# Peptides against a protein of PDB entry 4Z63, part 2

Target 1, 334 residues: chain A of PDB entry 4Z63
Amino acid sequence: LCLGMNDLTGNIPEDLFHLKRLNLLGIQENRLSGSLSREIRNLSSLVRLDVSWNLFSGEIPDVFDELPQLKFFLGQTNGFIGGIPKSLANSPSLNLLNLRNNSLSGRLMLNCTAMIALNSLDLGTNRFNGRLPENLPDCKRLKNVNLARNTFHGQVPESFKNFESLSYFSLSNSSLANISSALGILQHCKNLTTLVLTLNFHGEALPDDSSLHFEKLKVLVVANCRLTGSMPRWLSSSNELQLLDLSWNRLTGAIPSWIGDFKALFYLDLSNNSFTGEIPKSLTKLESLTSRNISVNEPSPDFPFFMKRNESARALQYNQIFGFPPTIELGHNN

## One batch from the design tools (peptide; made by RFdiffusion4, then SolubleMPNN)

Design b1_p8_1_s3 (from b1_p8_1, 3 letters changed)
Fold by OpenDDE base, seed 4:
Structure b1_p8_1_s3 (fold): chain B 334 residues (1-334), chain A 8 residues (1-8)
Amino acid sequence: as target 1 above (334 residues)
Amino acid sequence: SSSWVTTE
């Protein structure tokens, strides 16, 4: 049953929960309000539940043990409060959980040993606090992780060295500290292609350790961190780099010539730093900007990107990396 | 740019 993108109001009719053979319930992009009924438990054949972009409130019901076929739960952009229900945090069937832009709180806890099918997790823009869950690497299929705009004070856990499934990771604006430790850990994530760390590590030094290596890194975003240092030499080995945003830092020195050697680099923002010297001539030879053959069919993160001008401004949303226009931004440097 | 990339 697909009822998305309407002006439906009120709550879900209780009789809808009698549909025991229902595999898909999509009621997204409406004005549905109140609590999400615990009677969802009666939808024992449910594979996909999409309640996103509504006015739901209260706690998410702890009924996911009664939904043994549920693969997709989409609840982004609601008013949900409380934690992740225990049955949801233990779901062996769940492939994708999206609860971005809610009011969920407390310590983030997932039973990753039980969540054997979880491949995508979006919990961005919530009120989770405490430390990052050390057991996230135990989610052996977890590929996409957005935890942006939560309050995960501290460092990236050492256990993330073993996060082999991790491909797309965002921790933007999550009160993280110790960028040197974070990069030193995350370099061990051999499948990591997208790393977004914007609005963390405030005033720290960007490490220039030549031992750091991100083999498959395509997207690196570390904007608005007030980072000191220079363009990191270790980044020159990330030959697959497509998007680099280091804007709104305090980076100094020259822009190195190797920045133009990235064959796939189509988006570069180094603006609002303290870079000096000349613009590298190699930037004029970026193949991605001269050739039209950007492979649009590459896998992208499940989480959206946003281009923000300030905290209060409406951000431009980009659902895919290739939605970004080809860009070289070097403005507002010294 | 007057903007930065995030996932928030």
Scores: peptide ipSAE 0.572, ipTM 0.939, DockQ to the pose 0.743
Fold by OpenDDE base, seed 5:
Structure b1_p8_1_s3 (fold): chain B 334 residues (1-334), chain A 8 residues (1-8)
Amino acid sequence: as target 1 above (334 residues)
Amino acid sequence: SSSWVTTE
């Protein structure tokens, strides 16, 4: 049953929960309000539940043990409060959980040992607090993780060295500290292609440790951190780099010539730093900007990217990395 | 640019 993209109001009719053979319930992009009914437990055949972009409030019901086939739960952009229900945090069937842009709070806890199918997690823009869950690497299929805009004080857990499934990771605006430790840990994530760390590490030094290596890194975003230091030499080994945003930092020194050697680099923002010297001539030879053959078919994060101009402005949303226009931004360097 | 990339 797909009723998305309407102006439906009120609650879900109770009789809808009698549909025991229902595999897909999509009621996204409506004005549905109130609590998400516990009676969703009666939808024992449910594979996909999409309640996103509504006005739902209250706690998410703890009934996911009664939904043994549920693979997809989409609840982004609602007013949900409380924590992740225990049954949801233990779901062995769940592949994708998207609860971005809610009011969920408390300590983030997932039973990753039970969540054997979880491959995508978006909990961005919530009110989770405390530390990052150290057991996330136990989610052996977890590829996509957005935890942006929560309050995860402290450092990236040392256990994330073992996060082999991790490919797309965002911790933007999550009150993280110790960028040197974070990068030193995350370099061990052999499948990591996208790393977004914007609005963290305030005023720290960007490490220039030549021992750091991100073999498969395609997207690095570490914007608006007030980072000191220079363009990091370790980044020159990330030959697959497609998008680099280091804007709104305090980086100094020259822009190195090796920045133009990235054959796939189509988006570069180094603006609002303190870079000096000449613009590298190698930037004029970026193959990605001269050739139209950017392979659009590359896997992208499930979480959206946003181009923000200020904290309060509606950001432009980009659902794919390749939605970004080819860009070289070097402005506002002193 | 007056903007930065994020996922929030």
Scores: peptide ipSAE 0.562, ipTM 0.936, DockQ to the pose 0.737
Fold by OpenDDE base, seed 1:
Structure b1_p8_1_s3 (fold): chain B 334 residues (1-334), chain A 8 residues (1-8)
Amino acid sequence: as target 1 above (334 residues)
Amino acid sequence: SSSWVTTE
């Protein structure tokens, strides 16, 4: 059943949960309220459940052991509270879990050894606390991870050196510390193409360690961290770089000429720093800005990007990296 | 720009 994008109100009729042959339930983008019924357990053939963009509240029912075919659970933008149910955190069938923008709380715990099919995880904008789960690299297919806007105090776990499946990672605004350790760990993620670390590492120095190397890095966002230092020389080896945002830091020195050598770089924001010197002439030769043939069909993170002007402003949402306009922002450097 | 990129 696909009933999304309507003005449906109230609870889901309980009789709907008698549909034992139902493979897909989509009721997203409505005004459905109340608790998500535990009777979803009766939907034993369910492959996809989309309850996103509703007014659901209460705890997510612990019935996912009765949903052996469930691959997709989308519950983003609701009022869910509590933790991730144990059966959901142990689901061997689940490919994608999206619970972004809820009120989920407690310590984040996933049984990654059981979650053998999990490839996409979005838990951004919740109330999870404690430390990042050290066992996330045990989710051997986990490619997309958004944990932004949770309270994960401390550092990136050393175990993330072994996060070989990781391609798209956001930890924006998660109270992380030690950027040098974080980058030193995450450089070992050989498939990492997107790294978003905005609103972390408050007032730390951006490391300029030439030993750091991110071979496949396409998107680096480390904005609004009040970082000190200069443009990091190690970034010059990331030849596939497409998007760089280092805005709203305290970075100093010259913008290096190698910034214009990135053939795929179409979005550059270095604004609101303390950069000095001349604008590199190489920026005027960026092939991506002169040629119209940007391949629009590259893989993108499953999690959305937002361009925020301030905490209270409604951010512009970008579902794809190539949704960003070609941009060079160098303003407010002094 | 007065903006920054995030995923929150």
Scores: peptide ipSAE 0.575, ipTM 0.941, DockQ to the pose 0.754
Fold by OpenDDE base, seed 3:
Structure b1_p8_1_s3 (fold): chain B 334 residues (1-334), chain A 8 residues (1-8)
Amino acid sequence: as target 1 above (334 residues)
Amino acid sequence: SSSWVTTE
């Protein structure tokens, strides 16, 4: 049953929960309000639940032990409070959990040893606090992780060296410290293609350690961190780089010529830094900017990207990396 | 640019 993208108001009719054969319930993009009914437990055949973009409030009901077929739970952009229910945090069937842009709070706890099917997690823009959950690497299929805009004080856990399934990772604006440790850990994530660390590590030095290596890195975003240092030499080995945003830092020195050797680099933002010298001639030879064939069919993160101009402005949303226009931004350097 | 990329 798909009832998304309407002007439906009020609560879900209780009689809807008698549909024991229902596999898909989509009621997203409405004005549904109140608590999400505990009677969802009666939908024992449910595979997909989408309640996103509504006015739901209260706690998410702890009924996911009664939903053994549930693979997809989308609840982004609601008013949910409390934590992740215990039954949801232990769901062996769940592939995707999206609860972005809610008011969920407390420590983030997932039983990753039980969540054997979890491949996508979006908990961005919530009120989670404490440390990053050290056991996330135990979610052996977890590829997509957005934890942006929570208050995860401290460092990236050392356990993330073993996060082999991790492909797309965002920790933007999560009060993280120690970029050197973070990069030193995350380089061990052999499948990591997208790394977003914007609005962390405030005033730290961007490490120029030649031992750092991100072989499969396609997207690196470390914007608005006030980072010091220079263009890191270790990045030159990331031959698949497509998008680089290091804007709004305090980076100095020359833009190195190797920046033009990235055959797939189509988006470069180095603006609002303190770079000096000449623009490398190699940038004028970027194959991705001269050739029409951007490979549109590459896997992308499940979480959207946003181009923000300020904290209060409505950000432009990009659902895919290739939604970004081909860009070279070198402005506001001195 | 006066913008930066994020996932917030």
Scores: peptide ipSAE 0.569, ipTM 0.938, DockQ to the pose 0.752

Design b1_p8_1_s4 (from b1_p8_1, 4 letters changed)
Fold by OpenDDE base, seed 5:
Structure b1_p8_1_s4 (fold): chain B 334 residues (1-334), chain A 8 residues (1-8)
Amino acid sequence: as target 1 above (334 residues)
Amino acid sequence: SSSYVFTE
């Protein structure tokens, strides 16, 4: 049953929960309000539940133990409060959980040992606090993780050295500290292609440790951290780099010539730093900017990117990395 | 540019 993209109001009719054969319930992009009914438990055949972009409030019902086929739960952009219910945090069937832009709170806890199918987690823009859950690497299929805009104080857990499934990771604006430790840990994530760390590590030094290596890194975003240091030499080994944003830092020194050796680099923002010297001539030879054939079919994160162009303007949303225009921004290096 | 990339 797909009722998305309407102006539906009120609650879900109780009789809808008698649809025991229902595999898909999509009621997204409406004005549905109130609590999400516990009677969802009666939808024992449910594979996909999409309640996103509504006015739902209260706690998410603890009924996911009665939904053994549920693979997709989309609840982004609601007013949900409380924690992740225990049955949801233990769901062995769940592949994707999206609860972005809610009011969920407390410590983030998932039973990753039970969540054997979880591949995508979006909990961005919530009120989670405490530390990052050390057991996330136990989610052996977890590829996509957005934890942006939560209040995770402290460091990236050492356990994330073992996060082999991790491919797309955002911690943007999550009050994280110790960038040197974070990068030193996350370099062990052999499948990591996208790393977003914007609005963390305030005033720290960007490490220039040549022992750091991100083999498959395509997207690195570490903007608006007030980071000190220079362009890190370790980044030169990330031959697959497509997007680099280090804007709004306090980086100094020259822009190195190796920045133009990245064949796939189509978006470079080094603006609002303190870089000096000449613009590398190698930037004029970026193959991605001279050739029309960028392969559009690359896997992207499930979470959207945003670009804030003006303080007062709504951020532009980019659902795919290739939605970014080819860009070289070197402005405001004073 | 006053822009930077982030996620929400």
Scores: peptide ipSAE 0.587, ipTM 0.936, DockQ to the pose 0.832
Fold by OpenDDE base, seed 4:
Structure b1_p8_1_s4 (fold): chain B 334 residues (1-334), chain A 8 residues (1-8)
Amino acid sequence: as target 1 above (334 residues)
Amino acid sequence: SSSYVFTE
């Protein structure tokens, strides 16, 4: 049943929960309100539940043990409160959980040893607090992780050295500290292609450790951290780099010539730093800017990117990395 | 530019 993209109001009719053969319930992009009914438990054949972009409130019901076929739960952009229900945090069937832009709170806890199918987790823009869950690497299929705009004080857990499944990771604006430790840990994530760390590590030094290596890194975003230091030498080994944003830091020194050796680099923002010297001539030879052989078929993160142009302007949303225009921004340097 | 990339 697909009822998305309407102006439906009120609650879900209780009789809808008698549809025991229902595999897909999509009621997204409406004005549905109140609590999400516990009677969802009666939908024992449910594979996909999409309640996103509504006015739902209260706690998410703890009924996911009665939904053994549920693969997709989309609840982004609602008013949900409380934690992740225990049955949801233990779901062996769940492939994707999207609860972005809610009011979920407390410590983030997932039973990753039980969540054997979890591939995508979006919990961005919630009220989770405490530390990052050390057991996330136990989610052996977890590829996409957005935890942005939560209050995860402290450091990236040491256990994330073993996060082999991790490909797309965002921690934007999550009160993280110790960028040196974070990068030192995350370099061990051999499948990591996208790393977004904007609005963390306030005033720290960007490490220039030549031992750091991100083999498959395509997207690095570490903007608006007030980071000190220079362009990191270790980044020159990330030959697949497509998007680099280090804007709104306090980086100094020259822009190195190796920045123009990235064949796939189509978006570079080094603006609002303290870089000095000449613009590298190698930037004029970026192959990605002269020939758009953008392979349209590259996998992207499940979470959207945003670009804030002005403090007063609404951020532009980019659902795909290749939605960004080819850009070289070097403005507002010394 | 006064822009920067982030996620929410």
Scores: peptide ipSAE 0.586, ipTM 0.937, DockQ to the pose 0.879
Fold by OpenDDE base, seed 3:
Structure b1_p8_1_s4 (fold): chain B 334 residues (1-334), chain A 8 residues (1-8)
Amino acid sequence: as target 1 above (334 residues)
Amino acid sequence: SSSYVFTE
């Protein structure tokens, strides 16, 4: 049953919960309000539940133990409060959980040893506090993780060295500290292709440790951190780099010539730093900017990217990396 | 420009 993208108001009719053979319930992009009924437990055949972009409030009901086939739960952009209910945090069937842009609070707790099918987690823009959950690497299929805009004070856990499934990771604006430790840990994530760390590590030094290596890194975003240092030499080994944003830092020295050796690099923002010297001639030879065939069919994160052009302007949303225009931004350097 | 990339 798909009822998304309407002007439906009120609550879900109770009779809808008698549909025991229902595999898909999509009621997204409406004006549905009140609490999400516990009677969703009666939908024992449910594979996909999409309640996103509504006016739901209260706690998410603890009924996911009665939904043994549920693979997809989409609840982004609601008014949900409280925590992740225990049955949801223990769901062995769940592949994707999206609860971005809610009012969920407390310590983030997931039973990753039980969540054997979880591959995508979006909890961005919530009120989670405390530390990053150390047991996330126990979610052995977890590929996509957005935890942006929460208050995860402290460092990236050492356990994330074992996060082999991790491919797309965002921690943007989550009050993180110790970039050297974070990069030293995350380099062990052999499948990591996208790393977003914007608005963290305020005033720290970007490490230039040549022992750091991100073999499969395609997207690195570490903007607006006020980072000191220079262009890191370890980044030159990330031969698959497509998008680099290091804007709004305090980086100094020359832009190195190896920045033009990235055959797939189509988006480069080094603006609002303190770089000096000449623009490398190798940047004029970037194959991705001279050839029309950017491979548009590459896997992307499930979470959107945003670009803030002006402080007062609504950020532009990009659902895919290749939605970014080919860009070289070197402005506002000293 | 005052642009930077982030996620929410």
Scores: peptide ipSAE 0.590, ipTM 0.937, DockQ to the pose 0.834
Fold by OpenDDE base, seed 2:
Structure b1_p8_1_s4 (fold): chain B 334 residues (1-334), chain A 8 residues (1-8)
Amino acid sequence: as target 1 above (334 residues)
Amino acid sequence: SSSYVFTE
C-alpha cells in the first residue's frame, strides 16, 4: 500500500493494521500526525515501512519483535522522541534504519550482535548524547552510517579500527574531539570511501603523519573545524579522491603539487584558509575537470550532502556526490 | 566562496 506524496492528515486508520499480508506500507510525504500506532505489530508480513516526512510524534513503538520480515524502516523528518525501542535495536531482519531529523534522545544503543542484517543507519539530526557506541563495528554488514548533528562527546572509539564494513561515514557537527585519534582509527576501515567530519575538532591540528593511509577514500570533508597545520601529506596516497573540502580552517603553507595528481578529483574546496604561495600548475591539468566522462554510476552514501553557500541561506542538498558541480575553490586565502 | 560541505 503506497499512499505517499499526498496531503493526508490525521492518524493512520486502525483497520489498516488488519492487513496481515501487507509487505509494503508507504505513507511518506503527508501530514499524518499523532503517535505511530503499536498496531503496526499486526502487519506481520511487513518488509518496508515508510512513514517519513510526516508530523508523527511520541515514542516509536516497541513492537519490532513482531515484524520478523521488516527490512526497511524510514521515519526521517518526523517528531519522534525517546530512544530507539529495544525490539528495533535488536532486529535481526532490519537492513536500513532511517530516523534522520527527529527528536530522538538519550544514549545511542544498538545490539549490533543481533542486528546481523543492518547495512544502513541514518540517525543524523537528532538529540542523541553521550559517546559513540563502541559496539557499532559488531554490526558486521553496516556500510552506511550517518550520525551527524548529534552530541557525541569525546573521541571516535578504538573499536572502530575493526569497522571493516564501514564505507560511508558522517559525523558532521557531532561535538567530536581528537582528530589525530579519529583519523588514526578510521584509516583501518579498509572499505571507507566517504568521510565527513565537518564542524568537529574545533581548533585542533590536522595531523601530517605519513603513516596515515586511506586507500579507498573518495570523499573527504573536514570543513569548518578551525584546524591548524598544512595540507596533510598522507592524503597524497588516496589516489581515488573525488571530493575534498577542507574549507573554513586555519591551514597554512603551500598547496602541494600532488593535489593535481588526483585523476578523479572534480571538487576541491580549500577556501577560507591561510594557504600561501603559488597555485600549483598541476591543478590546471586535473583530468576529471578536462574530461567529460565523470562516472555518475558509482555507489554513493544513502545520506544527502549539504552545501552552505551563505551562513544566512538555506543549504543546498546534494543526494549524490556527482551532484556537486566541478569546482576548484581557493578563495579567501593569503 | 563562503560555502562548505556537511551532512545533517
Scores: peptide ipSAE 0.586, ipTM 0.936, DockQ to the pose 0.881

